Peptides against a protein of PDB entry 8OXM. Designs and how they scored, part 194

Target 1, 371 residues: chain A of PDB entry 8OXM
Amino acid sequence: FKAEFRLAGGVNLPKIIDCVGSDGKERRQLVKGRDDLRQDAVMQQVFQMCNTLLQRNTETRKRKLTICTYKVVPLSQRSGVLEWCTGTVPIGEFLVNNEDGAHKRYRPNDFSAFQCQKKMMEVQKKSFEEKYEVFMDVCQNFQPVFRYFCMEKFLDPAIWFEKRLAYTRSVATSSIVGYILGLGDRHVQNILINEQSAELVHIDLGVAFEQGKILPTPETVPFRLTRDIVDGMGITGVEGVFRRCCEKTMEVMRNSQETLLTIVEVLLYDPLFDWTMNPLKALYLQQRPEDETELHPTLNADDQECKRNLSDIDQSFNKVAERVLMRLQEKLKGVEEGTVLSVGGQVNLLIQQAIDPKNLSRLFPGWKAWV

## One batch from the design tools (peptide; made by RFdiffusion4, then SolubleMPNN)

Design b2_p20_3_s4 (from b2_p20_3, 9 letters changed)
Fold by OpenDDE base, seed 1:
Structure b2_p20_3_s4 (fold): chain B 371 residues (1-371), chain A 20 residues (1-20)
Amino acid sequence: as target 1 above (371 residues)
Amino acid sequence: MEELDRLKLEGRERLRKLSS
């Protein structure tokens, strides 16, 4: 290990360390403290299994449908080492960096990312109608620019077209698998894009199994398919390649129902895998600037051993696990809102839900649904 | 059957290696 570290920024101040392997190769690693990397490690394994299923199917293999994975080594419940995703950038950093974000560069007369955030925070406690109106005003004055990522990185037109196609396939695969696993909406900093492949890498997988629906501001979309995410696909948007790749991914997931259920069942009942949403995690994920003043650091997670009888904890846990398994089984059968849908019908419903400005306007403003 | 059982077994073994 080199003696020097860099801070990656963010609340948890993760440390970037360089390690020289026994092979003489330098490897960058991200050391997270005060973060449970077990959930990330587990989700990466589930993604590897989904990739194995996708590679076995001829149609998904021909389309090179894969989820990008990274190595996670949990060291404790509060520490671990991540493989640094070399040659990736957070889509939020590319889009809405305060200094040189693509929105500022390509749309200098639009609202700033700060103005958009402020407008949506002002209506956070308002009606759905008021949220929708302000969201539409924000969207009108904050036009998508993510098309410029591929245009900046890939100057050759043939390469540009291939990379835009790779991006579109990556969004489709991650969206459908993310929906099946209940990852929900993904903060723009938790989606990395590879600058060479144009494929997405999803990081910080702390919300899974639809636990985003039980947040103080519940998730209203099955996955992140915001205007910038769609803009990166080019002129066809969600039509054509994206839709077909979603359908082919969903076909493989539905045909692998028994495998996926067995895997998730083993995970949900693993006593070492805490996937449940706790109030502290919910507060951290949806922290309001007004709430920062009351979170004194004295909430040692250790002292709220509310002596709930072990029996009541186990019964509540089992009921949540059973509900997650039932909902996963419904998704894998194509059961949506009590109706059995075809793969095309299910994928269409999910796309419509994900792009609906009424659903997007109801998301937590901190997650920037206008980006 | 055999490939499904293999994926189930590999899944359980990988999970056990994460929990150890």
Scores: peptide ipSAE 0.026, ipTM 0.581, DockQ to the pose 0.023
Fold by OpenDDE base, seed 2:
Structure b2_p20_3_s4 (fold): chain B 371 residues (1-371), chain A 20 residues (1-20)
Amino acid sequence: as target 1 above (371 residues)
Amino acid sequence: MEELDRLKLEGRERLRKLSS
């Protein structure tokens, strides 16, 4: 390790350290303190497994369908080292940076990101109808621009086309794998894009197994397929390459049912893997940006010493774990809303749910569903 | 192959430890 460190921005002030490998290569690492990285590490192992399943299938292998992974080394319940995703940027940083975001550059007369957020925060406690109307007004005055990412980064037309396809495949694979695993909290800062590959890197995997549905503002979409995400696919949008890649990913997941169930069962009952949503975590995830300064919930795992009878906690935990496994089995059978769907029917339903402005308007404003 | 088999093995060992 070099003796010098840099601070990454943000409230937790993660330390960027440079490490020289035994190969003489310098590698940047992010040292997070006060975060439980075990969930991220476990979910990265599950993603590596999904990638192994996808590589074994001829149709998904030919399409190079993979979910991007990063190395996580948990050091404790409150500390770890992440591989720094060098050459990645948060999609939110590219799209809605306060100084030079793509929305401001390409759509200077649209609403600012701040105006959009303010309008949606004003209706946060209002009816679903009022949220929908304001969301539609925001969307009308905040048009998608993510197509310009590939255009700015890849000037050669052949490279541009290849990278746009890589992006579309990455969105499809991560969307279906994320849906199967019930991955939540897919806000624009938790999704990075690789500036060289145009592939997505999903970070902060702390909301899994549909625990986003039990948040104070429940998640209403299966994955992030917002207007900018779709705009990055180019003129075909969700049709053609994206849909076919979702279907081929879903085919592999459904055909791997026994393997996926066995793995998720092991993870759900692992006493070292806290996947359950707690009230403090729920509050932290749905805090206002203005409130980010004060509430460092030291998730003191120690304050769970409230002597709830071990039997009642274990019974409640087991019932939640059983429900997660049942829902995973339904997804892998193509059971949606009590109906058995084909792979194409299931993927179509998920796409429609993810792009529905009624579902998007109901999300927590911090999720930025208009982006 | 090895990592899936390792995760299956570790998982089966953890399940066996939880069922014991």
Scores: peptide ipSAE 0.025, ipTM 0.539, DockQ to the pose 0.027
Fold by OpenDDE base, seed 3:
Structure b2_p20_3_s4 (fold): chain B 371 residues (1-371), chain A 20 residues (1-20)
Amino acid sequence: as target 1 above (371 residues)
Amino acid sequence: MEELDRLKLEGRERLRKLSS
C-alpha cells in the first residue's frame, strides 16, 4: 500500500488508497467505513452469474448484454474494500451538480435542482393527487438533458453512436436483472456512468429482493427509467434497442429459472447475509438532509428487551424468505398481478410502470424521480 | 468447473456446514 490516501467525499468520508499488486500493477481501492459491504459482495456474485447466463446465449452475447461488476472485499460487518470505479461519475453529479451540472448548463431558465427538490419536499406528506400535480409542474419546468453526456464525451459521430448503443444496452440489462433481483434504492448517486464505455455501474446494493417496497415511502417503480435515463438513449427513447435488449435479457432470465431460484434460495438462508429491511436502515435511507445533524451514535440501545422468542423471529424470517422466493418464481414465469404474460408483455408492463408519472410522483423526494 | 457449478457447490457446502 502507498502511505498516502485521498478522501472521496460524502458523509462516510471513504478513503481512496493506492495498492501495488504482486503483479507490480497499481490499483486504486476505496475503503468504506461504517458500511456493510457483504450485501454488495453477494449481489456482485449474483451479477457475475447473470453475466455468465447472458454470455451463453447467442442473442444476448451478440448484443454484448452485461451488467457491470466491481470487486468487493468485506473486511468486517462495518468495513470493506471496493475496487475504485476509475473513470466513472455518478449520473447525479453530471446532471444536477450545483455549479456545473448539465441541467444548469443546457437549461439555465428551468427550475434549479434545489427548487425541484424543495417543491417535492413540500408535498412529501400530501395526497397522491397533490404529489402528482407538483411532480408534473416540476417535470414541465425541468426538461431532460442526459443526451448531452455522450455528445460531450464522444465527438466522433461513429463513436458517439456506438457509445449511445452501449449505454442503452447497459440500461436495459441492469434494469431487467435489477427487477428480477428486486434491486431498490436506484437514486442518481447509486448509478455511475463510465466516461469511456458509456456503461452504467450500479453501486450500493443494500436494497434487494423488493425490500424497497416496505420502506416508509414504498418504491413504486421496478427500476430507474426516468426522463434523463430515457433521454440518454436518443430520439427513439425506450422504443427499439432498449425494448429489444430488455426482452432478450428477460428471455435468458426466464429460461434460467431453476438456476436463479437455487442461487437466491442459498443466499436468502445464509445467516451471514442480512438482506432484510430493518427500521434503522429504512430511517437512514429515507432520512431528510435536515435531520443529519442530531444522530449522535448513542445507539447504545440496550440489546436486552428484543428477546422476542428466537422461534418467532425465525418463523417470521422463513416466511419472508419463502415470499421472496415465490415472487422471484412468479417474475421468472412472467406472472404479473396474477396474470401470465409473454416476455414482450412483461417487459412492456415493466416499462410502463417505470415511466408512469403517477408511480414516479409517489417516490421518496431523495430518489429525485424528476431527473 | 464452470463458475456456475462452483457457486452451486460453494452454496451447497455453506448450507451443509450451517446444518451440521
Scores: peptide ipSAE 0.038, ipTM 0.487, DockQ to the pose 0.026
Fold by OpenDDE base, seed 4:
Structure b2_p20_3_s4 (fold): chain B 371 residues (1-371), chain A 20 residues (1-20)
Amino acid sequence: as target 1 above (371 residues)
Amino acid sequence: MEELDRLKLEGRERLRKLSS
């Protein structure tokens, strides 16, 4: 290991360290403290499995449909080492960095990211109608700019076109795999884009199996497909390549039902894998920026001494696990809202749900659904 | 061994340990 480290941004101030492998290659690593990387590590293994399924199918292999993975080594319940995704940037940093973000550069007369967040925070406890109206006002005055990512990075028109296709395929694959695994909406800082491949890397996988639906502000979208995410696809938006790649990914997932159910079942009942939503995790995920100062909960693991009878905890856990498995089985059968859908019908419903301004307006404002 | 077959094997071995 080199003696020098850099701080990555964010609340936990992770340390970027350089190490030399036994092969003489330098590798960057991200050391996270105060973070449980076990869920990230497990979800990366599940993504590798999904990638194996996608590579076995001729149609998805031909389209190079893959979810990007990174190495995770959990060291403790509160520390671990991540492979630093070299040559990636958070899409949120590219889009809404306070000084030089793409929205400020390309749309200097639009609302600032702060103004948008403030407006949406003011209506957070209001009716769905009021949230929708303010969200539409925000969207009107904060126009998407993510198309400029590929335009800035890829000056050759043929390369630009190929990279925009790679991006679109990556969004499609991650959206459908993310939906099947119940990852829900992804915060813009938790989606990295590779500056060379234009592929997405999803990080911080702390919400899975639709546990985002039981947050204080429940998730209302199957995956993140916000206006900037769509803008990065170019003029066709969600139509054509994106839709077809979603359908082909969903087809592979549905045809792999038994395999996916078996593996997810094993993971849900693994006592070392805490995937359940707890109140402290919920508070952390939906904490207000103003409340950042006081709640360093020392996640003292000890306050789990709510003496609920061990039997009632186990029964409650089993019922949640069973419900997750049943919902996963429904997804893999194409059962949506009590109706059996074709792959095309299911993908269409999911796309419509993900882009619906009514659903987006109901999301937690901290997750910036207008970006 | 393909990654899928490894995950299946590990999963079965975890299930076996949980059922014993």
Scores: peptide ipSAE 0.024, ipTM 0.549, DockQ to the pose 0.027

Design b2_p20_4_s1 (from b2_p20_4, 11 letters changed)
Fold by OpenDDE base, seed 5:
Structure b2_p20_4_s1 (fold): chain B 371 residues (1-371), chain A 20 residues (1-20)
Amino acid sequence: as target 1 above (371 residues)
Amino acid sequence: SSLEKRIENIVKNMQQELLE
């Protein structure tokens, strides 16, 4: 290990450590010191299985549809080493870094990222109507710039075009698989982009199986398809390549129903895989930057009320696990809001839900729905 | 076997079926 470490961006300040292997090769490692990396490790294996399903199908294989995976080595219940994807950057660091962010460089007369966040925090406890109005004002004065990522990194026009297609395919594949698995907490620091491949790497997989819907501020979108995410696709936006790649991914997922259900059932009932949302985790995920100073978790919340009878905890757990399996089965059948949809109909509904400014305006301000 | 080892075995079996 080198003595020097860098802090990755985000609330948890993960340490990036350069490690020299026994082979004499330098490898970047991300050390998370507070998170249970077992959930990330398990979800990476589920993504590898989804990649295997996508490789079996000729249409998804020809399109090179894959989810980028990374190696996770859990060291303890609260510490682990991620084999850091060397040459990746958080999309939030590229877009909204305070000094050199792409929004500041390309749109210097727009609202700052801080002004946008402040405006949305001021209305956090307001009506949905007030949140929508302020979100629309923020969006009007904060125009997307993520198209410039590929333009900065890939100067050759032919390479640029290929990388923009790789990006669009990566967004489509990860969006549909993420929806099927109910992946939440897709804020701009939990999505990395590979500077060489233009593919996305999803990290911090601690909100799965739609547990984002039971947060104090519920998640209202199936995946991240915000204006900057769409801008990175270029002039076609969500139409053409993105939509077709979503449909082909959804076809493979729906045709793999038995395999997906069997694996998720094994996951849900494994006592070492804590996928359930607890109040402390919910508070942590939706903490305000201002509240970080005062919430020393005085774990003096009396141990008394959390002694719900072990029997009532187990019965409540089993009922939640059954609901997760039922909802997964519905998604894989194309059942949305009690209606059976075609693959094209289901993908269209998910795209409309993900881009709806009413849904985006209701998200927790830390999710940065205007980016 | 840990959950990880069970999932690894499922993934390995599925990869082997892709090579056949």
Scores: peptide ipSAE 0.033, ipTM 0.668, DockQ to the pose 0.019
Fold by OpenDDE base, seed 1:
Structure b2_p20_4_s1 (fold): chain B 371 residues (1-371), chain A 20 residues (1-20)
Amino acid sequence: as target 1 above (371 residues)
Amino acid sequence: SSLEKRIENIVKNMQQELLE
């Protein structure tokens, strides 16, 4: 272990530790404190299963559709070592860092990331109409720049084109699998991009099975497909390669219904896999800097033995698990809003929901839906 | 965990069926 550590961005200020392996290779490791790294570990295994399904299908194999996975070594319920994705950067760090973010570099006359966040925080308790109007003003004055990631990293035009396709395929695969698993919207710091492959790595998988819909500000999108994420795909945006890769991924997921249901059922009923949203986790995920001052009550963990009978907790858990399984079965049948859709129809609906500025304007401002 | 091992076994079995 090197004596030096860096702080990674994100809510938990994870420590990046450089470790020399027994093979003499330096590996960066992320030491997360307070995160349930077991949830991340389990979700990485689910992604490996999805990758196996995608590799079985000739059409998804030919397209090299895969979800990037990372090794998680849980040390405790609240600590572990992530094999840090060496050569990755959070998309939020590239786009909206304080000093040299791509928005500031390429769009110096646009609103700052802070101005955008402030404007959206001011309307957070307002109507959906007021949120939409302010979101549209923010979007007009904060134009996407993520196209420049591949342009900065890949100077050779042939390599640049290949990497932009790799990015687009990675977004498509992660979006559809993320929808099936109910990962919802993702904070910009919880999506890493590999600086060599242009593939995405999703970290902090603590919101799964549509538990984002029960947050204080419910999620309104099936996955993150914000303007910068689309801009990284290049001129065609969501059309062409992205759409076709989503359709082929969805086709494999729907054709693997029994396998996916069986695995998710085993996960949902595993007593060591805490996928449920609790109020403390919900507050933590959507905490405002201003709300830190009032949450100083000594939550003595001891006194609120809410003796909810073990039976009522178990019955409530089972009902939530059953609802998650039912909704997963609907998704895998192409049932959306009570209608059976084709793969193309379902993928189209999901894309439209994900890019709809009305849905994006309703998201928690801390997750920066304008980025 | 027991779950991790179960999922790992499922993934491993599925990977083995890809090699056949």
Scores: peptide ipSAE 0.032, ipTM 0.653, DockQ to the pose 0.019
Fold by OpenDDE base, seed 3:
Structure b2_p20_4_s1 (fold): chain B 371 residues (1-371), chain A 20 residues (1-20)
Amino acid sequence: as target 1 above (371 residues)
Amino acid sequence: SSLEKRIENIVKNMQQELLE
């Protein structure tokens, strides 16, 4: 281990440690100190399986549809080492950094990221109508700039075009696989972009199997397809390459139903894999910056002695696991809102749900749906 | 975990079938 550490961006300030392997190679390692890295490790194995399914299919293989994975070495329930993806940046750091963020550089007369967040926090407890009106005002005065990521990093026009295509394919693959697995908490610090490949790396996989829908502020979108995410695709937006890559990914997922169900069933019933949302995790994910002062570490282990009968916990767990499996089977059959859809119909519904400003305006302000 | 090993074996078997 080198004596020097760097802070990665984001709320949890993960420590980047440069480690020399037994092979003499330096590897950047991200040390997360508070997150259950076993959940990330298991979800990376599921992503590797999804990548194997995508490589078997000629249409998805030709399109190079993959989810970027990283190595997770869990050291404990709350500590582990992530092999940090060298040459990645959080999309939030590029877009909304206070000093040099792309919004400030390219749109200096727009609202600041702080002004947008403040406006949305002021309406957080208000009606859906008031949230929608304020969200539309924020969106009008905070225009997308993520197109400039590829333009800044890739000066050669032919390279720029290929990298924008790689980005669009990465968004499509991760959006559909993330939807199938019910991946939540897709805020701008949990999505990294590789500065060399333009591919996305999804981190912090602690909200899966639609557990984001049972948060105090429920998640209302199937994946992150916000205005900046779309702006990075270029002039065609969600039409053409993105839509076709979503459809081809969804075809492979639906045709792999038995394999996906078998793996997820094994995961849901693993006694070491705590995928269920708990009140403390929900509070942590949707905590206000003002409430940071009261999380003294003295949550004594003893208040877990609320004697909910072990039988009621097990019965409640089994019923939640069964509902997750049933909902996964529905998604893989194209059942949405009680209707069986074609692959194209299902993908279209998911895109419309993800870009709907009514759905986006209802999200927790920390998710930054205007970015 | 026993689970990680089972998933690794499924992924390995699936990768081997891609090389054949």
Scores: peptide ipSAE 0.030, ipTM 0.648, DockQ to the pose 0.018
Fold by OpenDDE base, seed 4:
Parts: C-alpha cells; structure tokens; sequence
Structure b2_p20_4_s1 (fold): chain B 371 residues (1-371), chain A 20 residues (1-20)
C-alpha cells in the first residue's frame, strides 16, 4: 500500500488507496468506512445475474444493455475495499463541485448548489405545495448542464454520438433493474460515470427492496431520472432510445420472473444479508447538518430493548420479506397501483413518476433532486 | 459469505448455459 491516500467525494468520505498487487500492477482501491459493503457485494452479484439475463435475450444483447459492476471485498461489518473503477467520476462531482462544477462553469448566473440546497432545506418540513413551488423556483434558476459531460470528453462528433447512446442505454438498464430491485432514488455521489465509456456505475447499494419508502422522508420516484440525468441523453431526453431500452430491459425482467423471485427470496431470508431499514441507518441516510452534533457514538445502545420476543421479530421480518416478494411479483407482472400494464404502459408510468416535479419536490433535500 | 458463494454459483451456472 502507498502511504498516500485521496478522499473521494461522497457522504462517507471514502479513502482511495493505491495498492500494488502480487502481479506488480498498481490498483486503486476505494476504502469505505462505516458502510456494510456486504450489501454492495451481494447487489453486484445480483447485477451480474441481471446482466446474464440481458445477454441471453437477443434484443438486449444487440443493444449491449448491461449494468456496470465492480468488485467488492468486505473487510468487516463497517469497512471494506472496493476495486475503484479507474477513470470514473461521481456525477455529483462533475455537476456540483463547489470550485469548478459544470453548473458553475456553464451557468454562472444560476443559483449555486448551496443556494438550491438551502432553499429546499428551508421548506423540508412544509406542505407539499410549498415544496413544489420552491422546487420549481430552484429548477428555473438551476438549469441542467449534464449534456456537456459527453461534449467535453468526446470531441469527435461520431464518438460523441456513440457515447451519448452508451450513456442513455446505461441509464435505461440501471433504472429498470434498479426499479425491480427497489434501489429507488440514488444520491448524485453514488452514481459514477465512466469517463471512457460514458456508462454509469452505481455504488453504495445500502437501500434496496423499496426500503427508501420507509425513510423519514420517503422516496417518491422509482429511480433517479432528474433533469441532469435526462440532459445527458441529449435533445430526445427520455424519448426514443431511453424508452426503448427501458422497455427491452423490462421485457427481459418480466420474462425472467421465476429466476428473479427465486434469487430475491434467497437474499431476503439470508441472515447475513441485512437489507432491512433500521432507525440508525435511516438517520444516517437522511441526517440533517444540524443533527451532526448529537451523534456522539453512544456505543451504549444497551442491548436491553432487543428483548422483544425473538418470535415477534422473526414474524415481523418474515411479513416484511413476504411483502417485498409480493411487490416484486407485482412489478414483474406489470401490476402498478392494482392495474395490470403492458411493458410499454409500465415503463411509461415509471418514467412519468421519475420525472414528475411533484414527486421530485418531495424527496429528501440532501439527495439534490434538482441536479 | 455463504450467500455470495450461492449467487456466484447461480451466476456461473447461468453463464455456462450461455456458452453451451
């Protein structure tokens, strides 16, 4: 290991460590502290399976629809090593870096990322109507710029067009598979983009199986499809390539119902896979800057209140797992809000839900739904 | 984990069936 480390951007301030392998190759490693990287490791394996399903289907194979995966080595319940994808950057770092983010470079007269966050935090406890009005004001004064990522990285017009298509396909595949697995909205620092392929890499998979809906501020979108995510697709936005790739991915997921259910069932009942939302995890994911002061690590969360009968905990867990499986079955059948939809109808509903400013305005301000 | 190995085996088996 080299003695030098770099901080990656992100909520958890992960440490990038350069290590020399036994093969003499330098490899960059991301060391996350405080996160259970076992969940990330398991979800990467689920993504590999989804990729195998996508490769079996001729239509998704021809479109090269894949979820980018990375190697995860969990070291403990609270630490692990990620094989850092060399040549990736967090979308949040490109867009809203305080010094030289794309919003500041291309839209210097727009609101700062800090002003946007402040405005949305001020209305966090207010009505949905007030949240919507302030979100619309923020959106008017914070215009999307993510189209410039491909324009900066790919100067050749033919390469630029191909990479924009690769990006659009990656967003579509990750959005639909993310919806099926219930990943929900993704923080802008937990979505990396590959600077060479323009494909997305999703990291920090600590919210799965719609557990984002039981957060103190529930998620209201099926996946992240914010204005900058859409802007990266270019002039067609969510129409054309994105929609068709979502539909083809959803077709494969729905046709693979038995395989997906069997694997998710195995995951949900594995005692080593803590997918359930707990109050500490919920507080950590939606911590307010004002609340940073009182989280003294009271290591003295006394084991005393855990004497709820093991039987009642197991019964409550089983009921949550059964509900997750039932909801997964509904998704894979195209059942949305009690109605059976076609693949096109289901994908359309999900896209409309994900881009709706009313849904976006209700998200936790820390996740920056205006970006 | 035991789960990781089970998923790896499922993925490997599915990948092998794609090569056949």
Amino acid sequence: as target 1 above (371 residues)
Amino acid sequence: SSLEKRIENIVKNMQQELLE
Scores: peptide ipSAE 0.028, ipTM 0.650, DockQ to the pose 0.019

